# Ledger of designs, part 52: peptides against a protein of PDB entry 5OOQ

Target 1, 227 residues: chain A of PDB entry 5OOQ
Amino acid sequence: YREDVRQVVTHPANALSFLQPGRLVEISVNGKDNYGWGAVVDFAKRINKRNPSAVYTDHESYIVNVVVNTMYIDSPVNLLKPFNPTLPEGIRPAEEGEKSICAVIPITLDSIKSIGNLRLYMPKDIRASGQKETVGKSLREVNRRFPDGIPVLDPVKNMKIEDEDFLKLMKKIDVLNTKLSSNPLTNSMRLEELYGKYSRKHDLHEDMKQLKRKISESQAVIQLDDL

## One batch from the design tools (peptide; aimed at target 1 F18 N117 L118 N158)

Design b2_p25_5_s3 (made by RFdiffusion4, then SolubleMPNN; from b2_p25_5, 7 letters changed)
Fold by OpenDDE base, seed 4:
Structure b2_p25_5_s3 (fold): chain B 227 residues (1-227), chain A 25 residues (1-25)
Amino acid sequence: as target 1 above (227 residues)
Amino acid sequence: MIKVFVFDSVSEEEKEELSKIIPLY
């Protein structure tokens, strides 16, 4: 069902109006290369100069240029061609422990996993020296502010997708989520999430309580020394 | 304070709710 939703959301008829400069999108290339959240630079209809008669699927018919801050540092970024979504060999996100750099990569709509409900302030010329890094810093800041994840556009409320079949799909998902949430297993995951949130809150509360105790103890010790 | 991002394509009500959760600076 998530893939079905993704297919509808990323269809040109729905997605393009939300791909303004600075729009955050979650990127997965070829279903394997997860770049995380990137910022849209621009998009254009895919044109094959070598084969003008090339027919692309709807999800492959547009190229979106996105800034990512997760590009593997040793990736051959110099081989990237604007508006060519066929990425050179070696272009990949950094793995754990690897260093990353900022890069502009051309992706198809099919490589968009989700569309965020926020836009970055973008430099006027992203290709100017240092501008990609500025966007990279902004991306890091956003990720810092949203530790639980960047909020995603609601397909119905925000994107105004009114397709009847899609609405039925969403209702089914809601029912399933409700049933899953009513399922002890999902209650266990929600309990784990709630417990994780509660544990984090409790840990923070306990840390604050311990800190307050330490402060009180230190104040009590100071008061004892002043007596 | 450098503006980094804005909420976009959401209602003003949603923006207000989101702003309560995340300081917009």
Scores: peptide ipSAE 0.430, ipTM 0.843, DockQ to the pose 0.352
OpenDDE base, seeds 1, 2, 3, 5: peptide ipSAE 0.043, 0.039, 0.056, 0.049; ipTM 0.630, 0.684, 0.640, 0.661

Design b2_p25_5_s4 (made by RFdiffusion4, then SolubleMPNN; from b2_p25_5, 7 letters changed)
Fold by OpenDDE base, seed 1:
Structure b2_p25_5_s4 (fold): chain B 227 residues (1-227), chain A 25 residues (1-25)
Amino acid sequence: as target 1 above (227 residues)
Amino acid sequence: SMKVFVFDSVSEEEKEELSKIIPLY
């Protein structure tokens, strides 16, 4: 069920409006490389210059550039190409006992494990010397301030996902949290149906505008003196 | 330098919880 929720949350129709600069996202690349929480720099629609007719899945159709502070220090970060989510060999998070550095990595929406209800104040030029490290320090501070975990956006309350089938899914999850009996097969079919509904929504821009309007109603700003 | 964090769509309950950790403005 967690994966089902993730698929809906990270769908472009829902996620893109929350991928503003500085948005915290939890990153897992290829289901194995966990970078932890990173900060969104920007995103763009994925374009294949070599094959303009290439069709990507919805979750692969956008590239999100994210600052991470968990990159293995000896990773070939110089081989990273902006907006290319196919990461070079050796690009990986630091393991226990290894040193890490800050890096900007391009990821797909499918690499987002969760979206945080938190945005960092981002430097204007993240590519400038030292700016990634500044974000890295901010990420460390946020993690320090939230030892129980960074607050995750509530799909319904915060993201305003009001799809009936999704709401039913959420209700089922709530029931399953109270009851041990899960029927995952019924939920998988509903997920496909949900995905189908979102995939038919071609006007992502309008959806984003609507979501932005809903979000703007309640914001909280936290100012920290020293990070 | 002051760092600013923004929480979107924060309920009053969430604000109260967050205020216990970090001052909210």
Scores: peptide ipSAE 0.114, ipTM 0.736, DockQ to the pose 0.444
OpenDDE base, seeds 2, 3, 4, 5: peptide ipSAE 0.053, 0.083, 0.085, 0.077; ipTM 0.683, 0.708, 0.716, 0.729; seeds 3, 4 fail the geometry check

Design b2_p25_6 (made by RFdiffusion4)
Pose (drawn by RFdiffusion4):
Structure b2_p25_6 (pose): chain A 225 residues (1-48, 51-227), chain P 25 residues (1-25)
Amino acid sequence: YREDVRQVVTHPANALSFLQPGRLVEISVNGKDNYGWGAVVDFAKRINNPSAVYTDHESYIVNVVVNTMYIDSPVNLLKPFNPTLPEGIRPAEEGEKSICAVIPITLDSIKSIGNLRLYMPKDIRASGQKETVGKSLREVNRRFPDGIPVLDPVKNMKIEDEDFLKLMKKIDVLNTKLSSNPLTNSMRLEELYGKYSRKHDLHEDMKQLKRKISESQAVIQLDDL
Amino acid sequence: EEEEEEEREKEIEEAEKEIEEEQEE
């Protein structure tokens, strides 16, 4: 349900109104590369010089400044409006130095939208400007070690559509349902949940393999035939 | 520690007021 709410928040109709310059966003491109918290510089509509149609979330491209880019990542390959990050551009690993950079992303690559925003120079492309902004991101990350506060979708972003409101209530219902479980006030919860979640991943992982073996035991494209 | 928490709360309240002002415009 939370992932469902994220899509409603990041949809251009609601998200673009709050994508002013300097807006803080948490960036997780394609659910794989997590660049941490960054600052939005600008955004523009995506125009595919083939006029291809794009999905609502991919319809727009946002340039954001990050402070967790891997230092030896080849940033010279980036095209201004191409959100497909070339192979080798990745967030710095846990033991590797980081460098401030600007990357393009689609709206689907935004994990959360913050209520804070930075002061940004007019030309981020100017010399040393992207570096200065990266310093500010490092400070905000220190004052807020647990995380940056998110924008409230209803109170702040004034999202009042009825279908969305029922979705929010569905979450509150599951939370109070979760808070009424006997394990909520337990010490072994982290231990038992992790022990179970590992067994569950295997079950789902084994089920994936179990089906592959059976379909391949028989002829391959007999069904296609 | 308590002063740092009060500074954070003020920064959040100022940011919320700025959003309200932007919406009025």

Design b2_p25_6_s1 (made by RFdiffusion4, then SolubleMPNN; from b2_p25_6, 8 letters changed)
Fold by OpenDDE base, seed 5:
Structure b2_p25_6_s1 (fold): chain B 227 residues (1-227), chain A 25 residues (1-25)
Amino acid sequence: as target 1 above (227 residues)
Amino acid sequence: MEAEEEERKKIIEEANKEIEEELKK
């Protein structure tokens, strides 16, 4: 159920407006590499220069640059390519007992586990000497201040996700959390169905927006030709 | 114990039915 909520929260239509510089995000790359809480630097639409017609999933269509303070010290950070979310081999978080460093890594929306209800001050030039470490210190301080965890944005109250299907999903999750279902599998399947309906509705809305944009663009061109 | 589990099942089933009915609207 948490994954279904995560899919909605991290969808571009919902997430991008909350990925301002300094926004805290919890990072899990490829479902394996947990970097913990990092800070957003910026984001950009993913562009494949070699294949401009490449179609990415919604959750892979944007690249978010984030500062992490949990990078393994011997990771080949020099091989990191800006705006390439395919991380080089050896790029990983430090394990227990290993030393860590601060790094900026490019991730997809799919690598965001949670969006925090906090923002750090983000230096204008994060690549300048010492700036990453400053953000890293701030991250450590935040973790110290919130031993029970960094507060997460409320999807309804804070993010204003008012989609009816999503609200139903949330209600279902609440019911499942409060009332341990005797059949977790059935409940999971129903959550997937709800998410599927939401996804379809969202896709239709995006298609409509794209159509409206095309119509507006065509009207603008017509007006330019009439001038 | 079994009666409480059945009652919990009924409550969950009713809640699920309500959610499904709302989704059909």
Scores: peptide ipSAE 0.005, ipTM 0.294, DockQ to the pose 0.021
OpenDDE base, seeds 1, 2, 3, 4: peptide ipSAE 0.007, 0.000, 0.000, 0.005; ipTM 0.250, 0.286, 0.270, 0.313; seeds 1, 4 fail the geometry check

Design b2_p25_6_s2 (made by RFdiffusion4, then SolubleMPNN; from b2_p25_6, 10 letters changed)
Fold by OpenDDE base, seed 3:
Structure b2_p25_6_s2 (fold): chain B 227 residues (1-227), chain A 25 residues (1-25)
Amino acid sequence: as target 1 above (227 residues)
Amino acid sequence: MEEEKKEREKLIKEAEEKIKEELEK
């Protein structure tokens, strides 16, 4: 259910109004590169200059520029292209024991794991010398102040998501959390059944996403042939 | 091409309905 919540929260219709400069976001690129909490610089609609007819999925249709303080020091940050979410090889977070640096990286909405209920002060010119490091220091201070984790935006209370299916999902999660706390053994079997249902829903969502991509690609090819 | 698009749109709609049904269970 957490992934379903993430899909709804990170949809452009819900997320963009909360991606103001300085907004904290938890970042995971390609499901493997965890940068931790970063700060939003800005966002823009994704445009492919080489293929203007390119159609992207909802979660890939915007580019969010974020400051991270966990970039591996030897990453080829000079190869980063503004508004290109396809990161060069070698761009990764520092592992335990490795040194890190501050960097601005372009990501898609799909790379947002969580949206925080906090905003940092964001310098007007983040590209100026020392500005990204200042944001990096602020990120460290926030992490120090919240050892149990940075507060996440509540989808209902804070984001005002009123979709009926989403509300049903949230109610089910609440019921499950309540039941898990009361009877661990009965809850493990029910968790498997619920996980099975969730897995099926996830698979259906992924299938829909793939179908939408194929439709978009087909439309893009038609537009290129008509030009 | 247009028929294939309509068929895909139908499949998407059917998938959305199935998701809705699963959310209601």
Scores: peptide ipSAE 0.018, ipTM 0.383, DockQ to the pose 0.013
OpenDDE base, seeds 1, 2, 4, 5: peptide ipSAE 0.007, 0.014, 0.006, 0.000; ipTM 0.208, 0.369, 0.187, 0.213; seeds 1, 2, 4 fail the geometry check

Design b2_p25_6_s3 (made by RFdiffusion4, then SolubleMPNN; from b2_p25_6, 9 letters changed)
Fold by OpenDDE base, seed 2:
Structure b2_p25_6_s3 (fold): chain B 227 residues (1-227), chain A 25 residues (1-25)
Amino acid sequence: as target 1 above (227 residues)
Amino acid sequence: SEEEKKEREELIEKAEKEIEEELKK
């Protein structure tokens, strides 16, 4: 269910309006590289210059540039390509006991684990000397102030996601969380079933959206050819 | 062609109906 919620929250239709400069986001790249909480610099629609006809999933269709303060110091950060979410080999977060540095990394929406209910002040020129480190200090301060974790945006109250199926999912999650406190195993299975149903529904909606987009793109091309 | 457009619209409508039916399950 958490993954289903994440898929909805990180969908472009919901997430992009909350990815303002300075927005805190929790970052996990490829499900393995956890950078922790970073700050949004900007985002852009993903464009493949080599293959303009490349179709990306909704969650991979945008690139978000984020400042992280957990980059391993010996990571080849110089090999980072702006707006290329395919990170070079060796780009990873620092492990325990390793030194970290601040870096700006391009990520997809799929790499966002959570969207925070906080925004940092973001310098106008983050690439200027010392600016990333300033944001890094701010990130450390925020983590210090919120030892129990940075507050996450409420999908309903804050993000105003009004999709009925999503609301039902959230209610079910709440009920299950309440029941899990009493009987963890039964509630987890029900949650998995609900998640499975929601995931299928979400996948179908995404497929539909992709189809509609392809149709719109094809119609636009046809209109261009008919002109 | 207008025919290809109609065929595409029909395919979309069919796909939407299939999705709607699957969503009702």
Scores: peptide ipSAE 0.000, ipTM 0.269, DockQ to the pose 0.010
OpenDDE base, seeds 1, 3, 4, 5: peptide ipSAE 0.000, 0.000, 0.000, 0.000; ipTM 0.291, 0.283, 0.248, 0.248; seeds 1, 5 fail the geometry check

Design b2_p25_6_s4 (made by RFdiffusion4, then SolubleMPNN; from b2_p25_6, 7 letters changed)
Fold by OpenDDE base, seed 5:
Structure b2_p25_6_s4 (fold): chain B 227 residues (1-227), chain A 25 residues (1-25)
Amino acid sequence: as target 1 above (227 residues)
Amino acid sequence: MEKEEEERKKIIEEAEKRIEEEREK
């Protein structure tokens, strides 16, 4: 259920408008490497220069650059390539007892666990000396102020996700959280069905938007040729 | 809805422009 909500929240149609510089996001890379809460630097549409025809999933179609303060100190951070979400071998969060450093890492939307209802001040030049460390100090201070966790954006109240199937999903989750006694398996299948319906509707809507854009672009090109 | 979608579109376009500027450096 939490994963189904995460898929909707982190979809480009919902997430991108909340990925402003300094936005706090909780990061898990490849479902294994938990960096904790980081701060958004910027984001960009993923473009493959070698294969322009490469089709990415919606959750892999954008790259988000984030400052983390939990990078293992001996990680090969110099091998990080801007806007390349395929991280070099050895790039990992520090384990317990290991020293950490601040780093900027490129991630996909799929690596976002949660979007926070807080923004840090983000320096204009994050690569300048000492700027990453300043953001790292701010991240530590936020974690200190919120010992019970950083407040997460409410998908309905804050993100204004008003899709009926999503609202039904959220209501079911609330009911499940309150009624731990109801058969979780039956409820999980219904949630997957609702998410599947939402995803299909969204895919159709995006396809329609892309088609309309292509039609408009084709008409604009025709008008330019007729001019 | 239209204003929020236009604002989202502007944010995306500005982000795409920043990438292109960084690739040219």
Scores: peptide ipSAE 0.031, ipTM 0.582, DockQ to the pose 0.020
OpenDDE base, seeds 1, 2, 3, 4: peptide ipSAE 0.019, 0.017, 0.000, 0.005; ipTM 0.391, 0.413, 0.317, 0.286

Design b2_p25_7 (made by RFdiffusion4)
Pose (drawn by RFdiffusion4):
Structure b2_p25_7 (pose): chain A 225 residues (1-48, 51-227), chain P 25 residues (1-25)
Amino acid sequence: YREDVRQVVTHPANALSFLQPGRLVEISVNGKDNYGWGAVVDFAKRINNPSAVYTDHESYIVNVVVNTMYIDSPVNLLKPFNPTLPEGIRPAEEGEKSICAVIPITLDSIKSIGNLRLYMPKDIRASGQKETVGKSLREVNRRFPDGIPVLDPVKNMKIEDEDFLKLMKKIDVLNTKLSSNPLTNSMRLEELYGKYSRKHDLHEDMKQLKRKISESQAVIQLDDL
Amino acid sequence: SKPKVITLENGSFLYDESDHPLSLP
């Protein structure tokens, strides 16, 4: 349900109104590369030019400044409006130095939208400007070690559509349902949940393999035939 | 009303829009 709410928030109709310059966002492109918290510089519509149609979330491209780019990542390959990050451009690993950079992303690559925003120079492309903004991101990350506060989707973003409101209530219902479980006030909860979640991943992982073996035991494309 | 302005250690500004969010026209 939370992932469902994220899509409603990041959809261009609601998200673009709050994508002013300097807006803080948590970037997780394609659910794999997590660049941490960054600052939005600008955004524009995606024009595929072959005029190909794009999905609503991919219909727009946002340039954001990050402070967790891997230092030896080849940033010279980036095209201004191509959100497909070339192979080798990745967030710095836990033991590797980082460098401030600007990357393009689609809206689907935004994990959360912050209520804070930085002061940014007019020309982020100017010399040393992307570096200076990266310093400010490091300070915000210090003052907020647990995380940056998110925008409230209803109170702040004034999202009042009825279908979305029922979705928010569905979450509150499951939370109070979760808070009424006997294990909520337990010390072994982290231990038992992790022990179970590992067993569950295997079950789902084993089920994936279990089906592959059976379909391949028989002829391959007999069904296609 | 305007958002709260917070000065950072490097002298730059942080805008806190917890009570007064701004949006594009």

Design b2_p25_7_s1 (made by RFdiffusion4, then SolubleMPNN; from b2_p25_7 with S1P T7K F13L D19E H20V L22V)
Fold by OpenDDE base, seed 1:
Structure b2_p25_7_s1 (fold): chain B 227 residues (1-227), chain A 25 residues (1-25)
Amino acid sequence: as target 1 above (227 residues)
Amino acid sequence: PKPKVIKLENGSLLYDESEVPVSLP
């Protein structure tokens, strides 16, 4: 269900209105290269100069230039072409233990995992020396300030997506979330009831708390898989 | 409604636009 929501949210009819310069977006290229949260520079309709008759899907019909601060330092960033979403070989995010740099990468709408509520001030000339790094520092600070994640736009409340089928989808997700969340609560309550009979001991209370957390985490994983 | 403005340590600005109406850039 999350992918279904993402498809609607990232559709040009919905997404483009929220891709102002500086808009924070979570980026995953080709479903494998996670750059984390970046900032929108600009976007344009995709034009194939070699084949003007090329037809793209809705999600591939626009190119979004984004600043990321997670580019692997040895990536061939000099080979990046503005408004060409076909990234050169070796363009990838830094892995654990690797150093990263700031870069502007062209992506399709399909590479947007989430659109945030937040927008950075975007320098007018992002390609000027030091400007990308400034945005990169800002991105790091934002991530630090939001350890639980950058707030994502609510598709209905914020984006005003009023499509009936989408609203039905959201309702289904809410019902599922309620059912899945009720299980941890039910298990937690049952656990509290079971351990409450024995809970005169501090050790049992701590064990109960740990077990509740484990149950909640397990249910959260299930929820992530089901949505 | 206007965005909430947050000053960052590097002197840049962060805007919370959760309540800002939809507008094309």
Scores: peptide ipSAE 0.597, ipTM 0.898, DockQ to the pose 0.651
OpenDDE base, seeds 2, 3, 4, 5: peptide ipSAE 0.596, 0.590, 0.591, 0.595; ipTM 0.900, 0.888, 0.897, 0.898; seed 3 fails the geometry check

Design b2_p25_7_s2 (made by RFdiffusion4, then SolubleMPNN; from b2_p25_7, 9 letters changed)
Fold by OpenDDE base, seed 1:
Structure b2_p25_7_s2 (fold): chain B 227 residues (1-227), chain A 25 residues (1-25)
Amino acid sequence: as target 1 above (227 residues)
Amino acid sequence: PEPEVIELESGSLLYDESEVPVSLP
């Protein structure tokens, strides 16, 4: 269900009006290269100079240039071509323990995982020396200030997506989330009642808290898989 | 609503839930 929501949110008809300069977007390239939150520089309609008759899907028809601060330091960033979303080999996020640098990368709308409700003030010339690093510092600070994650635009309230099928999807997700959130409590309460019958009150409370946490974690994982 | 300005050590950001109309070519 999350992917279905993402497909609607990242459709050009919905996304482009929220891709102002400085807009924070969460980036995942090819479903494997997670760059985290980056900042939009600009976007343009994708043009294939070699094949002007090339037809792209809606999600591939636009190129978004974004500043990321998670590029692996030894990535061949000099080989990046403006407005070419086919990234050179070796262009990847830094892994744990690796050093990262700031880079501007061209991505498709399909590489946007989420659109945030935050915008940075962008330098006038992002290509000038040191400007990307300034944005990178801001991105680090934002991540520090929002430890629970950067707020995401509400598709209905903020983005005003009023498609009937989409609204039905959102309602379904809400119902499922409510059921999944209520189930851990119900299961934990039942477990508490069961354990309360067999064990002394004091040891049971800690075990119940741990069990509630495990149930909640397990249900959260199931929710992530089901939505 | 107008975006709210949030000050950063390294600059500033906006809490912005607004859109700018785009004509799809």
Scores: peptide ipSAE 0.372, ipTM 0.855, DockQ to the pose 0.410
OpenDDE base, seeds 2, 3, 4, 5: peptide ipSAE 0.170, 0.239, 0.102, 0.228; ipTM 0.751, 0.769, 0.709, 0.753

Design b2_p25_7_s3 (made by RFdiffusion4, then SolubleMPNN; from b2_p25_7 with K2E N10S F13L D19E H20V L22V)
Fold by OpenDDE base, seed 5:
Structure b2_p25_7_s3 (fold): chain B 227 residues (1-227), chain A 25 residues (1-25)
Amino acid sequence: as target 1 above (227 residues)
Amino acid sequence: SEPKVITLESGSLLYDESEVPVSLP
């Protein structure tokens, strides 16, 4: 159920306006590498250099650069390619007992687990020496101040997602949270159907284009090689 | 609504964009 909500929340038409510098986001890369809460640096539309006609899914069509403070210290961070969301082998979060460092990593919208209702004040040049560590210190302090977790943006109240099908989805999730469903699979299918209706009702692609124009034509376009 | 600014001990600023102000311990 959370995945269906996540799909809507992290769709470009909804998410991009909330990915300002310093926005806290919870990061999970490829559904397995959990970096915890990081801070947004910037984002750009993804373009394939080798195949300009390549069509990415909505959730893979943008690259978000984020500061994380949970990178394993011995990760080959020097192999990170700017604007390449395909991370090199060995890039991973630190496990329990391992030392971590701060790093800037490029991720897709699909790697955002949640969007926080908090933003850090970001340094002007995050790539300058010591700046990412400053952000890392702030992230640690935030986590300390919110032991029960960093507050997440309310999709309706904060993000102003007012689509009727989405509202129905949210209501159903609320009901299902109170009901021990004997058939979780059927309920999941219904939620997926509602998400599908939402996606079909809205030309989310067009909404994304409109949002992009509103944010600025000045946003950097990132050209990536298909690895 | 303008985000609430919270000063961190680290010297950084935090902006709360929730409708309800977050109570920090």
Scores: peptide ipSAE 0.036, ipTM 0.675, DockQ to the pose 0.357
OpenDDE base, seeds 1, 2, 3, 4: peptide ipSAE 0.035, 0.031, 0.033, 0.036; ipTM 0.660, 0.660, 0.670, 0.594; seed 4 fails the geometry check

Design b2_p25_7_s4 (made by RFdiffusion4, then SolubleMPNN; from b2_p25_7, 7 letters changed)
Fold by OpenDDE base, seed 5:
Structure b2_p25_7_s4 (fold): chain B 227 residues (1-227), chain A 25 residues (1-25)
Amino acid sequence: as target 1 above (227 residues)
Amino acid sequence: PEPEVIELENGSLLYDESDVPVSLP
């Protein structure tokens, strides 16, 4: 259920306008590496340098650079390639009892678990010495101030997602949250159907093309080497 | 509505619900 909402929220047509510098986002890479809340540095459209005809999914078509403060200290961060979302082996969050450091990592939209309604003030040069650590301190303070969790953008109120099928999806989720579901599989299937209808009705591809044009004019295009 | 500004020890935080980029103090 949450995944269906996440797919809509993190779609380029909805997410990109909320990925301003300093925007807090919750990060999970490959569904297993949870970095917690990080801060957006910037984003750019993904282009395959080796294969310009490569077609990425909507959720993989942009690279978002984020500051995290949960990188394992012994991770090979020096092997990170700018704007390459394929992270080197050993790049991972610190586990309990391990020391962490701040790092900038490139992620796809698919690695965003949630988008917060908070933005940090970001240094002008995040790559300068000590700047990532400053952001890291701010992230810790935010987590302290919001012990119940960082507020998440409301898809309807804040993000202005007005699609009827999406609204129906949200209402269904609300009902399920309040009721004990006797048939979780049936309810899950229905939610997937609603998401599917949303995805089909909106040639999200065409809407994204319009957005991509606007973004391409203002944002850098990142060429990625597919290994 | 203007974003609410929360002062941090080492920076500023905005409560930003808008889709328009806002300058951070």
Scores: peptide ipSAE 0.068, ipTM 0.715, DockQ to the pose 0.297
OpenDDE base, seeds 1, 2, 3, 4: peptide ipSAE 0.047, 0.039, 0.038, 0.042; ipTM 0.685, 0.687, 0.674, 0.672

Design b2_p25_8 (made by RFdiffusion4)
Pose (drawn by RFdiffusion4):
Structure b2_p25_8 (pose): chain A 225 residues (1-48, 51-227), chain P 25 residues (1-25)
Amino acid sequence: YREDVRQVVTHPANALSFLQPGRLVEISVNGKDNYGWGAVVDFAKRINNPSAVYTDHESYIVNVVVNTMYIDSPVNLLKPFNPTLPEGIRPAEEGEKSICAVIPITLDSIKSIGNLRLYMPKDIRASGQKETVGKSLREVNRRFPDGIPVLDPVKNMKIEDEDFLKLMKKIDVLNTKLSSNPLTNSMRLEELYGKYSRKHDLHEDMKQLKRKISESQAVIQLDDL
Amino acid sequence: EEEVEELKNRDPHTAPPLTLEELEE
């Protein structure tokens, strides 16, 4: 349900109105590379030129400044409007130095939209400007160690469509349902939940393998035939 | 603590951008 709300927030109709320069966003591109919190510089429509049609979330490209780029990552390969990050450009590992950089992303790569925004120079491409902005991101990350506050989708972003409101209520219902469970006020909750979640991952992982073995025991493309 | 509470409760439609000097304070 929360992932469903995220798509409604990041859709161009609602998200673009709040993508002003300097807007803070949490970037998680393709659900794999987590660059932390960054600052939006600008955005523009994606034009595929072969005029190919794009998905609503991929219809726009946003350039954002990050402060967690791996230091030896080859940034010289980036094209301004190509959000497919070349192989080798990755967020810095837990033990590796970081460098400020600008990357292009589609809207689907935004995890959350912040209520804060930075002062940014006119030319982020100018010498030392991307570096200076990276310093500001490091400070905001210190003042907010637990995280950056997110924009309220209803109160701040004024999203009032009825279908979305029912979705928000569906979450509140499940939360109060969760808060009424006997385990909510338990000390072993983290232990037991982790112990169970590992068993569950295996069950779902084993089920994936279990089906593969059976289909391959028989002839391969007999069904296609 | 009061400054952080003011930042959490700021209006995103009208509030100005944050500068580095303000953040260092």

